# Peptides against a protein of PDB entry 4Z63, part 57

Target 1, 334 residues: chain A of PDB entry 4Z63
Amino acid sequence: LCLGMNDLTGNIPEDLFHLKRLNLLGIQENRLSGSLSREIRNLSSLVRLDVSWNLFSGEIPDVFDELPQLKFFLGQTNGFIGGIPKSLANSPSLNLLNLRNNSLSGRLMLNCTAMIALNSLDLGTNRFNGRLPENLPDCKRLKNVNLARNTFHGQVPESFKNFESLSYFSLSNSSLANISSALGILQHCKNLTTLVLTLNFHGEALPDDSSLHFEKLKVLVVANCRLTGSMPRWLSSSNELQLLDLSWNRLTGAIPSWIGDFKALFYLDLSNNSFTGEIPKSLTKLESLTSRNISVNEPSPDFPFFMKRNESARALQYNQIFGFPPTIELGHNN

## One batch from the design tools (peptide; made by RFdiffusion4, then SolubleMPNN)

Design b1_p12_6_s2 (from b1_p12_6, 7 letters changed)
Fold by OpenDDE base, seed 4:
Structure b1_p12_6_s2 (fold): chain B 334 residues (1-334), chain A 12 residues (1-12)
Amino acid sequence: as target 1 above (334 residues)
Amino acid sequence: MFSSGSSWVTTE
């Protein structure tokens, strides 16, 4: 049953929960309000539940033990409060959990040893606090993780060196500290292609440790951290780099010539730093900017990107990395 | 068109 993208109001009719053969319930992008009924438990055949972009409130009901077929739960952009229900945090069937942009709170706890099918987790823009869950690497299929805009004080857990499944990771604006430790740990994530660390590590030094290596890194975003240092030499070995945003830091020194050697680099933002010297001539030879066919349908994160401005204007949303316009931004370096 | 040098990328 797909009723998304309408002007539906009120709550879900209770009689809908008698549809025991229902595999898909999509009611996203409406004005549905009230609590999400615990009677969802009656939808025992449910594979996909999309209640996103509504006005739901209250706690998410702890009924997911009665939904053995549930693979997809999308609840982003609601008013949900409380924590992740225990049954949801232990779901062996769940592949994707998206609860971005809610008011969920408390410590983030998932039973990753039970969540054997979880491959995508989006909990961005919530009120989770405490530390990053050390056991996330135990979610052996977890590829996509957005934990942006929560309050995960402290450092990236040492256990994340074992996060082999991790491909797309955002911790943007999560009150993280110790970028050197974070990068030192995350370099061990052999499948990591996208790393977003914007609005963390405030005033720290960007490490220039030549021992750091991110072999498969395509997207690195470490913007607006007030980071000191220079362009890190270790980044030159990330030959697959497509998007680099180090804007709004305090980086100094020259922009190195190797920045133009990235064959796939189509988006470069080094603006609002303190870089000096000449613009490398190699930037004029970026193959990605000279070739017409940048439109490669490559796998992208499940979470959206946003281009935020200092101005009150609504951020532009990009659902795919290649949705970003080819960009070289070097402005406001002084 | 974004004003030059006035934006950053994020996921939130």
Scores: peptide ipSAE 0.440, ipTM 0.817, DockQ to the pose 0.580
Fold by OpenDDE base, seed 2:
Structure b1_p12_6_s2 (fold): chain B 334 residues (1-334), chain A 12 residues (1-12)
Amino acid sequence: as target 1 above (334 residues)
Amino acid sequence: MFSSGSSWVTTE
């Protein structure tokens, strides 16, 4: 049953929960309000539940133990409060959980040893607090993780050295500290292609340790951190780099010539730093900017990117990296 | 499109 993208109001009719053979319930992009009914438990054949972009409130009901076939739960952009219910945090069937832009709170706890099918997790823009869950790497299929805009004080856990499934990771604006430790840990994530760390590590030094290596890194975003230091030499070995945003930091020194050696680099933002010297001539030779054939068919993160002007402004949404216009931004340097 | 030098990328 797909009733998305309407102007439906009120609660879900109780009789809808008598549909025991229902595999898909999509009621996204409406004005549905109230609590999400516990009677969802009666939808024992449910594979996909999409309640996103509504006005739902209250706690998410703890009924997911009665939904053994549920693979997709989309609840982004609602007013849900409380934590992730225990049955959801232990779901062995769940592939994708999207609860971005809610009011979920408390310590983030997932039973990753039970969540054997979880491959995508979006909990961005919530009110989770405490530390990052150390057991996330135990979610052996977890590829896409967005935990942005929560209050995960402290450092990236050491256990994330073993996060082999991780390909897309965003911790933007999550009150993280110790960028040196974070990068030192995350370099061990062999499948990591996208790393977003914007609005963290305030005033720290960007490490220039030649021992750091991100072999498969395509997207690196560490913007608006007030980071000190220079362009990191270790980044020169990330030959697959496509997008680099280090804007709104306090980086100094010259822009190195190796920045023009990235064959796939089509988006570069180094603006609002303290770089000096000449613009490298190698930037004029970036193949990605001269050739029209950027392969549009590359795997993209499951989660959208946003280009923000400020914390309060409406961001431009980009669902794919290739949605970004080819850009070289070097403005507002010394 | 945002003005040059006035934006940053995030996933919020």
Scores: peptide ipSAE 0.456, ipTM 0.820, DockQ to the pose 0.538
Fold by OpenDDE base, seed 3:
Structure b1_p12_6_s2 (fold): chain B 334 residues (1-334), chain A 12 residues (1-12)
Amino acid sequence: as target 1 above (334 residues)
Amino acid sequence: MFSSGSSWVTTE
């Protein structure tokens, strides 16, 4: 049953929960309000539940132990409060959990040893606090993780050295500290292709440790951190780099010529720094900007990207990396 | 604080 993208109001009729054979319930992008009914438990055949972009409030019902076939739960952009229900945090069937842009709070806890099928987690823009859950690497299939805009004080856990499944990771605006430790840990994530760390590490030095290596890194975003230092030499070894945003920092020195050697680099933002010297001529030779054949079919993060122009303006949303226009921004340097 | 044409990427 797909009723998304309408102007439906009120609550879900209780009779809908009598549909025991229902595999797909999509009621996204409406004005549905009230609590999400515990009677969802009656939908024992449910594989996909999409209640995203509504006005739901209250706690998410703890009924997911009665939904053994549930693979997809999308509840982004609601008013949900409380924590992740225990049954949801222990779901062995769940592949994707998206609860971005809610009011969920408390310590983030997932039973990763039970969540054997979880491959995508989006909990961005919530009110989770405490530390990053050290046991996330125990979610052996977890590839996509967005935890942006929560209050995860402290550092990236050392356990994340073992996060082999991690491919796409965002921790933007999560009150993280110690960028040197974070990068030192995350370099061990051999499958990491996307790393977004915007609005963290305020005023720290961007490490220039030549021992750091991100072999498969395609997307690096560390914007608006007020980072000091220079363009990091270790980044030159990330030969697959496609998108680099280091804007709104305090980086100094020259833009190195090796920045133009990235064959796949199509988006570069180094604006609003303190770079000096000449613009490298190698930037004029970026193959990705001269050839139209960017492979559009590459895997992308499940979480959206936003291009934020200012604190108050509506950000432009990009669902895929290749949705970004080919860009070289070097403005506002001195 | 924001100059014309300035932006940054985030996921929030």
Scores: peptide ipSAE 0.460, ipTM 0.819, DockQ to the pose 0.421
Fold by OpenDDE base, seed 5:
Structure b1_p12_6_s2 (fold): chain B 334 residues (1-334), chain A 12 residues (1-12)
Amino acid sequence: as target 1 above (334 residues)
Amino acid sequence: MFSSGSSWVTTE
């Protein structure tokens, strides 16, 4: 049953939950309100539940043990409160959990040992507090993780050295500290292609440790951290780099010529820093900017990107990395 | 063409 993208109001009729053979319930992008009924437990054949972009409130019902076939739960952009219910946090069938832009709170706890199928987790823009869950690497298939805009005070857990499944990771604006430790840990994530760390590490030094290596890094965003230092030499070894945003920092020194050696680099923002010297001539030879065939079919994170022009302005949303226009921004480096 | 921007990329 797909009823998304309407102007439906009120609560879900209880009789809808009598549809025991229902595999897909999509009621997204409506104005449905109230609590999500516990009677969703009756939908024992449910594979996909999409209640996103509604006005649901209250706690998410703890009935996911009665949904053994549920692979997709999309509840983003609602008013859900409380924590992730125990049955959801232990779901062995769940592949994707999206609860972005809710009011979920408390410590983030997932039983990753039980969540054997979880490949995508989006909990961005919630009220989770405490530390990042150390056991996330135990989610052996977890590829996409958005935990942005939560209050995960402290450092990236050392256990994340073992996060082999991690490919797309966003921790933007999550009150993280110690960028040196974070990068030192995350470099061990062999499948990491996208790393977004914007609005963290306030005023720290960007490490220039030549021992750091991100082999498969395609997207690095560490904007608006007020980071000190220079263009990190370790980044030159990330030959697959496509998007680099280090804007709104306090980086100094020259823009190194090796930036122009990135064959796939199509988006570069180094604006609002304190870089000096000449613009590298190698930037004029970036193949990605001269060739018309940008491969649009590359895997992208499940979480959206946002480009903020001003702190007060509405951010432009980009659902795919290749949605970004080919860009070189070097302005405001005085 | 080099542009001056006052934007930054983030998630959320």
Scores: peptide ipSAE 0.425, ipTM 0.816, DockQ to the pose 0.813

Design b1_p12_6_s3 (from b1_p12_6, 7 letters changed)
Fold by OpenDDE base, seed 1:
Structure b1_p12_6_s3 (fold): chain B 334 residues (1-334), chain A 12 residues (1-12)
Amino acid sequence: as target 1 above (334 residues)
Amino acid sequence: MISTGSSWVTTE
């Protein structure tokens, strides 16, 4: 049943939960309100539930133990409160959980040893607090993780050295500290291609440790951290780099010539720093900007990107990395 | 500046 993208109002009719053979319920992008009924438990054949972009409120019902086929739960952009229900946090069938832009709170707790199928987690823009859950690497298939705009005080857990499944990771605006430790840990994530750390590490030094290595890094975003230091030499070894945003920091020194050696680099933002010297001539030779054959078919994170150019401007949403226009922004440097 | 996971309505 697909009823998305309408102006439906009120609650879900209780009789809808009598549809025991229903595999897909899509009611996204409506004005549905009230609590999500616990009677959803009666949809025992449910594989996909999409209630996103509604006006749902209250706690998410703890009925996911009665939904043994549920693979996809999309609840982004609602008014859900409380925590992740225990049955949801223990779901062995769940592949994707998207609860971005809600009012979920408390400690983030997932039973990753039980969540054997979880590959995508979007909990961005919630009210989770405490520390990052140390057991996230136990989610052995977890590839996409967005935890942005939560209050995860402290450091990236040491256990994340073992996060072998991790490919796309956003921790933007999550009150993280110790960028040196974070990068030192996350470099061990051999499948990590996208790392977004914007609005963390306030006033710290960007490490220039030549021992740091991100072999498969395609997207690095560490914007608006007030970071000090220079362009990090270790980044020059990330030969697959496609997108780099280090804007709105306090980085100094020259832009190094090796920045133009990245064959796939199509988006570079170094704006609003304190870089000095000349623009490297190598930037004029970026193959990605001269050749139209950007492989549009590359895997992208499941979570959206938001571009804020000005504090007062509405953020632009990009659902894919390749949705970004080819860009070199070097403005507002000294 | 690029961020992920923020709401369109930044009630900052």
Scores: peptide ipSAE 0.291, ipTM 0.719, DockQ to the pose 0.094
Fold by OpenDDE base, seed 4:
Structure b1_p12_6_s3 (fold): chain B 334 residues (1-334), chain A 12 residues (1-12)
Amino acid sequence: as target 1 above (334 residues)
Amino acid sequence: MISTGSSWVTTE
């Protein structure tokens, strides 16, 4: 049953919960309000639940132990409060959890040893606090993780060295500290292709450690951190780099010539830094900018990107990396 | 400047 993209108001009719054979319930993009009914537990055949883009409030009901076939739960853009219910945090069937843009709070706790099927987690823009959960690497299929815009004080856990499934990771604007430790840990994530760390590490030095290596890194975003230092030499070994944003830092020195050696680099933003010297001639030879043969069919993160030019400006949303226009931005270097 | 996971919709 799909009733999404309407102007439906009120709550879900109770009689809907008698549909025991229902595999898909989509009621997204409506004006549904009140609490999400506990009676969803009666939908024992449910595989997909989409309640996103509504006006739901209260706590998410703790009934997911009665939904043994549930693979997809989409609840983004609601007014949900409280934590992740215990039954949801222990769901062995769940593949995707999206609760972005809610008012969820407390410590983030997931029983990753139980969540054997979880491959995508989006909890961006919530009120989670405390530390990043050290046991996330125990979610052995977890590929896509968005934890941006929460208040995860402290450092990236050392356990994330073992996060082999991790491919797409966003921690933007999460009050993280110690970029050297974070990069030193995350370099061990051999499948990591997208790393977003914007609005963290305030005023720290970007490490220039030649021992750092991100073999499969395609997207690196570390913008608006007020980072000091220079263009990191370790980045030159990331031969698959497609998008680099180091804008709004305090980086100094020359832009190195090796930046033009990235065959797939189509988006470069080094603006609002303190770079000096000449623009490398090698940038004029970027193959990705001369030949439009960018494969649009590459895997991308499940979480959206937002481009901001000013903190007060409305962000442009990009759902795919290749939605970004080919760009070289070197402006505002003094 | 690129950010991820941020929404402009804040529930007051």
Scores: peptide ipSAE 0.082, ipTM 0.690, DockQ to the pose 0.074
Fold by OpenDDE base, seed 3:
Structure b1_p12_6_s3 (fold): chain B 334 residues (1-334), chain A 12 residues (1-12)
Amino acid sequence: as target 1 above (334 residues)
Amino acid sequence: MISTGSSWVTTE
């Protein structure tokens, strides 16, 4: 049943929960309000539940043990409160959980040993607090993780050295500290292609450790951290780099010539720093800007990107990395 | 500047 993208109001009719053969319930992008009914438990054949972009409130019902076929739960942009229900945090069938932009709170706890199918997790823009869950690497299929805009104090856990499944990771605006430790840990994530760390590590030094290596890194975003230092030499070894945003930091020194050696680099933002010297001539030779052969078919994160040019401007949402226009921003350097 | 997951609450 697909009823998304309407102006439906009120609650879900109770009789809808008598549909025991229902595999897909999509009621996204409506004005549905109230609590999400516990009677969802009666939908024992449910594979996909999309309640996103509504006015739901209250706690998410703890009924996911009665939904053995549920692979997709989409609840982003609601008013859900409380924690992740225990049955949801233990779901062996769940592939994707999206609860972005809610009011979920408390300590984030997932039973990753039980969540054997979890591939994508989006919990961005919630009220989770405490530390990052150390057991996330136990989710052996977990590739896409957005934990942005939560209050995860402290450092990236040492256990994340073993996060082999991790491909796309956003921790933007999560009150993280110790960028040197974070990068030192995350370099061990062999499948890591996208790393977003914007609005963390306030005033720290960007490490220039030549021992750091991110072999598969395609997207690095570390904007608005007020980071000190220079362009990190270790980044020059990330030959697959496509997007680099280090804007709104306090980076100094010259822009190195090796920045133009990235064959796939189509988006570069170094604006609002303190870079000096000449613009490297190698930037004029970026193949990605001269040839249209950007492979549009590459896997992208499941979480959206938002580009904010001005503090007062509406953020532009980009669902894919390749949605960004080819860009070189070097403005506002001194 | 790129951010992820920031719902800019448009306070209308």
Scores: peptide ipSAE 0.152, ipTM 0.718, DockQ to the pose 0.075; fails the geometry check
Fold by OpenDDE base, seed 5:
Structure b1_p12_6_s3 (fold): chain B 334 residues (1-334), chain A 12 residues (1-12)
Amino acid sequence: as target 1 above (334 residues)
Amino acid sequence: MISTGSSWVTTE
């Protein structure tokens, strides 16, 4: 049943939950309000539940143990409060959980040893507090993780060295500290292609440790951290780099010539730093900017990107990396 | 500047 993209109001009729053979319930992009009914438990054949972009409130019902076939739960952009219910945090069938842009709170706890199928987790823009869950690497299929805009004080857990499934990771604006430790840990994530760390590590030094290596890194975003230091030499070994944003930091020194050696680099923002010297001539030879054939079919994160050229400006949303125009921004360097 | 998951009640 797909009733998305309407102006439906009120609660879900209870009789809807009598549809025991229902595999797909999509009621997204409406004005449905109230609590999400516990009677969802009656939808024992449910594979996909999409309640996103509504006005739901209250706690998410703890009924997911009665949904043994549920693979997709989309609840983004609602007013849900409380934590992730225990049955959801233990779901062995769940592949994708999207609860972005809610009011979920408390410590983030997932039973990753039980969540054997979880491949995508979006909990961005919530009120989770405490530390990052150390057991996330136990989610052995978890590739996409958005935990941005939560209050995860402290450091990236050491256990994330073992996060081999991790491909796309956003921790933007999550009150994280110790960028040196974070990068030192996350370099061990052999499948990491996208790393977004914007609005963390305020005033720290960007490490220039040649021992750091991100083999498969395609997207690195560490903007608006007030980071000190220079262009990190370790980044030169990330030969697959496509997008680099280090804007709105306090980085100094020259822009190194190796920045133009990235064959796939189509988006570079080094603006609002303190870089000096000449623009590397190698930037004029970026193959990605001269060739029309940027392959649009590369894997992208499931989480959205937001571009702000000015801190006061409305953010532009990009759902795919390739939605970004080919860009070189070197402005506002002193 | 690029960020992710930025605001409450984001409207497409």
Scores: peptide ipSAE 0.093, ipTM 0.700, DockQ to the pose 0.079; fails the geometry check

